# Ledger of designs, part 256: peptides against a protein of PDB entry 5KEZ

Target 1, 320 residues: chain A of PDB entry 5KEZ
Amino acid sequence: NVAIYNPFRPWWERYQPVSYKLCTRSGNEDEFRNMVTRCNNVGVRIYVDAVINHMCGNAVSAGTSSTCGSYFNPGSRDFPAVPYSGWDFNDGKCKTGSGDIENYNDATQVRDCRLTGLLDLALEKDYVRSKIAEYMNHLIDIGVAGFRLDASKHMWPGDIKAILDKLHNLNSNWFPAGSKPFIYQEVIDLGGEPIKSSDYFGNGRVTEFKYGAKLGTVIRKWNGEKMSYLKNWGEGWGFVPSDRALVFVDNHDNQRGHGAGGASILTFWDARLYKMAVGFMLAHPYGFTRVMSSYRWPRQFQNGNDVNDWVGPPNNNGVI

## One batch from the design tools (peptide; made by RFdiffusion4, then SolubleMPNN)

Design b2_p26_5_s4 (from b2_p26_5, 17 letters changed)
Fold by OpenDDE base, seed 1:
Structure b2_p26_5_s4 (fold): chain B 320 residues (1-320), chain A 26 residues (1-26)
Amino acid sequence: as target 1 above (320 residues)
Amino acid sequence: SEVEENLKEMKAMMDYYKARAAATYS
């Protein structure tokens, strides 16, 4: 991915790919393979956060400032390490003046335009689908069990399906023959927009963001909410079907939203209430559960906003 | 409702962080 130095190596640089090489501040391919093997050998399965909607920001300077040292040129849409060229992006398809998503009530913009400047891949192209599938298949062959698909809301469900149809069965060294990768899709559907979580049910599970938000409100006893109201928790609260839901109390994005919104979300910063929420989530049968494992950072609030919300995971700053 | 407002704010915050993800270093 792109190496960002101001601020110094933030967490979000990991979501600006310039190649599909397994070489980041989290480790190299050999280390990753070793981890996957060790985990699989003791029954712990690995699911990869796959960033396949886009490449890096359009405004990033060309060069070799990347974790693997690969050259890239956002201006010319040149990513030779893949390789991608200007033909592999939706620049011509997006009709907005900026090239970015400007109206989230326009589904075509949401899917065909750049997510806040991130170069939007033309996933309708078989070439692009194949390159992504090759990346994911490499991971499958290493022994991963499945994927979180980042920014799925910004991809056409049919394009996702086309990619998934190219995927190998899971590695038979650890999984039964014919096993398929576990897929869950990040779709932010809080209502009021044309794109719905149900659009993606055919590809796998979807994230239910209403879960953590509403549970947080209840646990915090905001607006007169009571634990007794959780009697019909799940579909009774308007959530997606249980067999399509991936549920969580917080994630890396909304964990950082306390300063300027999303205050209902419980995090490790509210340890007591967070444990209550996580405990309830694990005890309740609704959805496939995900428990957050995060890290502390030196929060510094200015005008209600944490100016250090960029701080990345613990790492040796001298490594990549 | 307060919950609905919080959800809207959460979405806005998440969009903000996505925007920052596209930022360049100086």
Scores: peptide ipSAE 0.018, ipTM 0.405, DockQ to the pose 0.390
Fold by OpenDDE base, seed 3:
Structure b2_p26_5_s4 (fold): chain B 320 residues (1-320), chain A 26 residues (1-26)
Amino acid sequence: as target 1 above (320 residues)
Amino acid sequence: SEVEENLKEMKAMMDYYKARAAATYS
């Protein structure tokens, strides 16, 4: 991914890829392979956050300022480490004036235009699908158990399916023969927009952002909510079917007041309430649960916003 | 400059997450 130095190595630089090389702030491919092997050998499975909707931002300067030193040129859509060229992006397909998503009530914009400057891959192309599949298959062959698909709302479900159909079975050294990768898709659906979580059920599980948002309001006792109302928690609250849901109290985005859920989201900053929410989530059978592991950073609020919400995990001069 | 470019990217990312946050439970 792009190496960002101002601010100094923020967490979100990981979501601006310039190649599919397994060489990042966390280590190189050999170290990753070693980690996956050691984890699998003790029954701990690894799931990769796969950023496949886009490459880096269109405003990033060309050069080799990346975690693996690969050259890239956002201006010309040149990513030779893949390789991608101008033919592999949706620039000509997006019809907005800016080239970015401008209206989230327009499903075509949401999927065909740039997510705030992030170069949008043409996932309808078999070439692009194949390059992504090769990346994911390499990870599968290393021994990962599945994937979180980042920004799935911004990809056509059919394109995702086409990629998934190219994937190998899991590594038989640790998984039963014929095992399929576990797939969960990040789709923000709190209602009111044309793109629905149900559009993605065919590809795997989806994130249920209503879970953390509504649980937060209940635990906080906002709007007259009561714990007794959780009697029919799950589908009874309008959530997706349990077998399609990945649930969580918070994630990296809304932990910082962004993404989805707003101020209702509980985080480790509110330790008592957060433990209550996480405890409830783990006790309740609805959905596949995900527990957040995070870190403290020096929060500084200005006009209600934390100006340091970019801060990444503790590191040694950018190396985690 | 490198600094200016990084600031632009930071703004873009922040705008992205703010835009995503526009969908709220109500």
Scores: peptide ipSAE 0.016, ipTM 0.386, DockQ to the pose 0.040; fails the geometry check
Fold by OpenDDE base, seed 4:
Structure b2_p26_5_s4 (fold): chain B 320 residues (1-320), chain A 26 residues (1-26)
Amino acid sequence: as target 1 above (320 residues)
Amino acid sequence: SEVEENLKEMKAMMDYYKARAAATYS
């Protein structure tokens, strides 16, 4: 991914890929292989946060300022380490003036235009699908158990399916022969927009963002909410079917006040309430659960916004 | 914005389900 130095190595640089090479702030490919092996050997499985909707931001300067040193040029859509070129992006499909998503009520814009300036890959192309599949298959062959698909809302479900159909079975050294990778898709659907979580059920599980938002309100006792109202928690609260749901109290975005959920989202900053919410989530049978492990940073609020929301995990001069 | 629109819808849903839950279990 791109290496950002202003601000200094923010967490979100990880979501701006310039190649599919496995060399980042966290280590190189050999170290990753070692970690996956050690984890698998003790029954801990690895699921990769796969950023396949886009490459880096369109405004990032060309050069070799990346975690693996790969050259890239956002201006010309040149990512030779893949390789991608101008033919592999949706610049010609996006009809907005800015090239970015401007109207989230237009599903075509949401899928074909840039998410906050991130160069949008043309996932309709078999070439692009194959390059992504190669990346994911490399990880599968290393021994990962599955994937979180980042920004799935911004990809056509059929394109995702086409990629998934190219994936290998899991590594038979640790998984039963014929095992398929576990897939969960990040889709923000709180209602009111044309894109629905149900559009993605055929590809795997989806994130249920209503879960953390509503649970936070209940635990906080906002708007007269009571714990007794949780008797029909799950589908009874309008959530997706349990077997399609990936549930969580918070994630890296909304613990920083971004994304879906608003101020109701509970985080480790409110330790007591957070433990209550996480405990309830783990005890309740609805959905597949995900527990967040994060870190403290020096929050500084200005007009209700944390100006330090970019701060990444503890590191040694950028190396985690 | 997407966040504001989703939040509005969320609040509406929460009100609805709160009312339904209260009616069901009261």
Scores: peptide ipSAE 0.008, ipTM 0.384, DockQ to the pose 0.074; fails the geometry check
Fold by OpenDDE base, seed 5:
Structure b2_p26_5_s4 (fold): chain B 320 residues (1-320), chain A 26 residues (1-26)
Amino acid sequence: as target 1 above (320 residues)
Amino acid sequence: SEVEENLKEMKAMMDYYKARAAATYS
């Protein structure tokens, strides 16, 4: 991914890829392979956060300022380490003046335009699908158990399916023969937009952001909500079917106070309430549960916004 | 400059998160 130095190595640089090389601040491919092997050998499975909707931001300077030194040129859409070129992006499909998503009620913009300037891959192209599948298959062959698909809302479900159809079965050294990778898709559906979580049920599980948002409201006792109202928690609250739901109290985005769910989201900053919410989530049978492990950073609020929400995990001069 | 470009990208990301937060359960 790109190496960002202003601010100094933010967490979100990880979501601006320039190659599919397993070479980041977290380590190299050999170290990753070693970790996966050690984890699998004791029954701990690895799921990779796969960033496949886009490459880096269109405004990032060309050069070799990346975690593995790979050259890239956002201006010319040149990513030779893949390789991708200008033919592999949706610039010509996006009809907005800025090239970015401007109206989230326009499903075509949401999927064909750039997410906050991130160069949008043309996932309808078999070439692009194949390059992504090769990346994911390499991980599968290493021994990962599945994937979180980042920014799935911004990809056409059919394109995702086409990629998934190219995937290998899981590594038989650790998984039963014929096992398929576990897929969960990040789709933010709190209502009010044309793209629905149900559009993605055919590809795997989806994130249920209503879960953390509503649970936070209940635990905080906002709007007259009571714990007793949770007796029909799950589908009874309008959530997706349990067998399609990936549930969580918070994630890295909304933990910073500006993601889906807003201020209702409980985090470790509210330790007591957070433990109550996590305990409830783990006790209740609804959905597939995900527990957050995060870190403290020096929050600094200005006009209601944390100006340090970019701060990444503890590091030694940029090295994690 | 690179600094200005990075700041622009950061702002864009923040705008996206704000937009996501605007969606509400109803």
Scores: peptide ipSAE 0.017, ipTM 0.436, DockQ to the pose 0.041

Design b2_p26_6_s1 (from b2_p26_6, 19 letters changed)
Fold by OpenDDE base, seed 4:
Structure b2_p26_6_s1 (fold): chain B 320 residues (1-320), chain A 26 residues (1-26)
Amino acid sequence: as target 1 above (320 residues)
Amino acid sequence: SAVNARFAAMHAGFRAWMAAQVAANA
């Protein structure tokens, strides 16, 4: 991915890929392979956060400022380490003036335009699908158990399916023969937008963002909410079917959130309430649970916003 | 920044959700 130095190596640089090489702040491919092996050998499975919707930001300077040293040129859409070129992006497909998503009520924009300037891959192309599948298959062959698909809301479900249909079975050294990768898709569906979580049920599980938001409201006793109202927690609260839900109290994004709705999210900063929420989540049968493991950073609030929300995990001069 | 824009979009959704919750509980 792109190496960002201003601010200094933020967490979100990881979500700006320039290649599918397994070289990041966390280590190289050999180290990753070693980690996967060691984890699998003790029953810990690895699920990769796969960034396949886009490459890096369109405004990033060309060069070799990347975690694996690969050259890239966002201006010309040149990512030779893949390789991708201008033909592999949705520049001509997006109809907005900026090239970015401008209206989230326009599903076509949401999927065909750039997410906050991130170069949007043309996932309709078999070439692009195959390159992504190759990347994911390499990981599968290494021994990962599945994937979180980042920014799934911004990909057409059919394109995702086409990629998933190219995936290998899991590595039989650790998984039963014929096992398929576990897929969960990050889709932010809080209602009010045309894209629905249900659009993605065919591809795997979907993140249920209503879960943490509503649970936070209840535990905080906002709006007269009571714990007793959790009697029909799950589908009874309008959540997706349990077998399609991946649930969580917080994630890296809403952990850094603010304002209405975002303020309901419980995080480790509110330790007591957070423990209650996580405990409830783990005890309740609804959905597939994900527990957040985060870190403390020096928060600095200005006008209600943490100006240090970019701070990544503890590191040694950028290396984790 | 790209992250900020994403956050803004997410928060917009949260705001809409909150509004709906208030309406539903009124």
Scores: peptide ipSAE 0.026, ipTM 0.596, DockQ to the pose 0.032
Fold by OpenDDE base, seed 2:
Structure b2_p26_6_s1 (fold): chain B 320 residues (1-320), chain A 26 residues (1-26)
Amino acid sequence: as target 1 above (320 residues)
Amino acid sequence: SAVNARFAAMHAGFRAWMAAQVAANA
């Protein structure tokens, strides 16, 4: 991914890929292999956060400022380490004036245009699908158990399916022969938008963002909400079917929410309430649960916004 | 930042819903 130094190595640089090489702030490929092996040997499975909707931002400077030293040029859509070129992006397909998503009520824009300037991959192309599948298959062959698909709302479900159909079975050193990777897709669906989480059920589980949001309001006792109302928690609250849901109290994004955007979300900053929420989640049978392991950072609020929301995990001069 | 902007854009519905919740509790 892009190596960003202003601010100094922010967490969000990880979501701006320039190659599919397994060199990051966390280590190189050999170290990753070692970690996967050690984890698998004790029954801990690894799921990779796969960024496959896009490459880096269109405004990022060209050069070799990347975690594996690979050259890239966003201006010319040149990513030779993959390789991708201008033919592999949706620049000509997006019909907005800016090339970015301008109207989230237009599903076509949401899928075909750039997400806040991030270069949008042409996932309709078999070449692009194959390059992504090769990346994911390399990880599968190393021994990972599955994937979180980042920004799934911005990909056509059929394109995702086409990629998934190219995936290998899991590594037989640790998994039964014929095992398939576990897939969960990041889709924000709180209603009111054309894209629905149910559009993605065919590919695997989906994130249920209503879970943490509504649980937060209940535990905070907002709007007269009571714990007793959680008796029919799950599908009874309008959530997706349990066998399609991945549930969580918070994630890295909404943990950095501000004001109205994240006020109900419970995080470790509200330790007591957060423990209550996580405890309830783990005790309740609805959905596949995900527990957050995060870190504190020096928050500095200006006009209601944390100006240090970019801070990544504890590191030694950028190395984790 | 690009990702902060991504969050703002990708979670527009969430933010709108949350804004309504905050307003209701004001």
Scores: peptide ipSAE 0.027, ipTM 0.571, DockQ to the pose 0.039
Fold by OpenDDE base, seed 1:
Structure b2_p26_6_s1 (fold): chain B 320 residues (1-320), chain A 26 residues (1-26)
Amino acid sequence: as target 1 above (320 residues)
Amino acid sequence: SAVNARFAAMHAGFRAWMAAQVAANA
């Protein structure tokens, strides 16, 4: 991914790829392979947060300022380490003046335009699908069990399906023959927008962002909410079907107050209430559960916003 | 940040709801 120095190596630089090489501040490919092997050998499976909707921001300077040293040029849409060129992006397909998503009530913009400047890959092209599949298949070969598909809301479900159809079975050294990758898709559907979580049910599970948001309001006793109201928790609260839901109390985005859930989201910063929420989630049968493992950063609030929300996880790999 | 900003821009309805919750319970 791109190396961002202002602010200094933020967490979100990881979501701006310039190649599909497995060399980042989290480690190199050998270290990753070692981790996957060690985990698999004790029954712990690994799924990868796969960023396949886009490459880096359009405003990032060209050069070799990346975690693996690969050259890239956002201005010309040149990513030779893949390789991608200008033909592999949706610049000509997007009809907005800025090239960015301007209206989230327009599903076509949401899927064909740039997400806040992130160069949008033309996933309708078989070439692009194949390059992504090659990346994911490399991970499958290493021994991962599945994937979180980042920014799935911004990809056409059919394009995702086309990529998934190219995926290999899981590595038979650790998984039964014929096993398929576990897929869940990040789709933020809180209602009021044309794109729905149900659009993606055919590809795998989807994130249910209503879960953490609503649970937070209940545990915080907002608006007179009571724990007893959770008697019909799940579908009874308007959530997606249990067998399609990936549920969580918080994630890296809304933990910082930027994602779906807002101030209702419970985090480790409010330890007592957070433990109650996580305990409830793990005890209740609704959905497939995910527990957050995060880190502490030096929060600094200005005008209600944490100006240090960019701070990445602890790192001892040096400045790479 | 670019990544964080995407969520702020994406959900006008949610932001309105969130603002209402904060106003009602802050």
Scores: peptide ipSAE 0.028, ipTM 0.598, DockQ to the pose 0.039; fails the geometry check
Fold by OpenDDE base, seed 3:
Structure b2_p26_6_s1 (fold): chain B 320 residues (1-320), chain A 26 residues (1-26)
Amino acid sequence: as target 1 above (320 residues)
Amino acid sequence: SAVNARFAAMHAGFRAWMAAQVAANA
């Protein structure tokens, strides 16, 4: 991915890929392979956060400032380490003036335009699908158990399916023969927009963002909410079917949120309430649970916004 | 930087979007 130095190595640089090389601030491919092997050998499975909707931001300077030293040129859409070229992006398909998503009530914009400047891959192209599948298959062959698909809301479900249909079975050294990778898709659906979580059920599980948002309001006792109202928690609260849901109290994004639904999210900053929420989540049978492991950073609020919400995990000069 | 601004905007957009969704579906 792009190496960002201003601010210094933010967490979100990881979501600006320039290649599919397994070489990042967390380690190189050999170290990753070693970790996966060690984890699998003791029954701990690895699921990779796969960024396949886009490459890096269109405004990033061309060069070799990347975690594996690969050259890239966002201006010309040149990513030779893949390789991708200008033919592999949706620049011509997006019809907004900026080239970015401008209206989230327009499903076509949400899928075909750039997410805040991130170069949007043309996932309708078999070439692009194949390059992504090759990346994911390399990980599968190493021994990962599955994937979180980042920014799934911004990809057409059919394109995702086409990629998934190219995937290998899991590595038989650790998984039963014929096992398929576990897939869950990040889809933000709190209602009120045309794109629905149900659009993605055919590809695997989806993130249920209503879970953390609503649980936060209940635990915080906002708007007269009571714990007793959780008697029909899950589908009874309008959530997706349990067998399609991946649930969580917070994630890296909404952990940094504020206001209304954002403010309802419980995090480690609210230690007691957070423990209550996580405990409830783990005790309740609804959905597939995910527990957040995060870190403390020097929050600095200005006009209601944390100006340091970019701060990455504890590191040694950018290396974790 | 432009990159920083965009990602900051993404975070702000997410927060604003989430707030709007909660308000609309309350």
Scores: peptide ipSAE 0.024, ipTM 0.603, DockQ to the pose 0.041; fails the geometry check

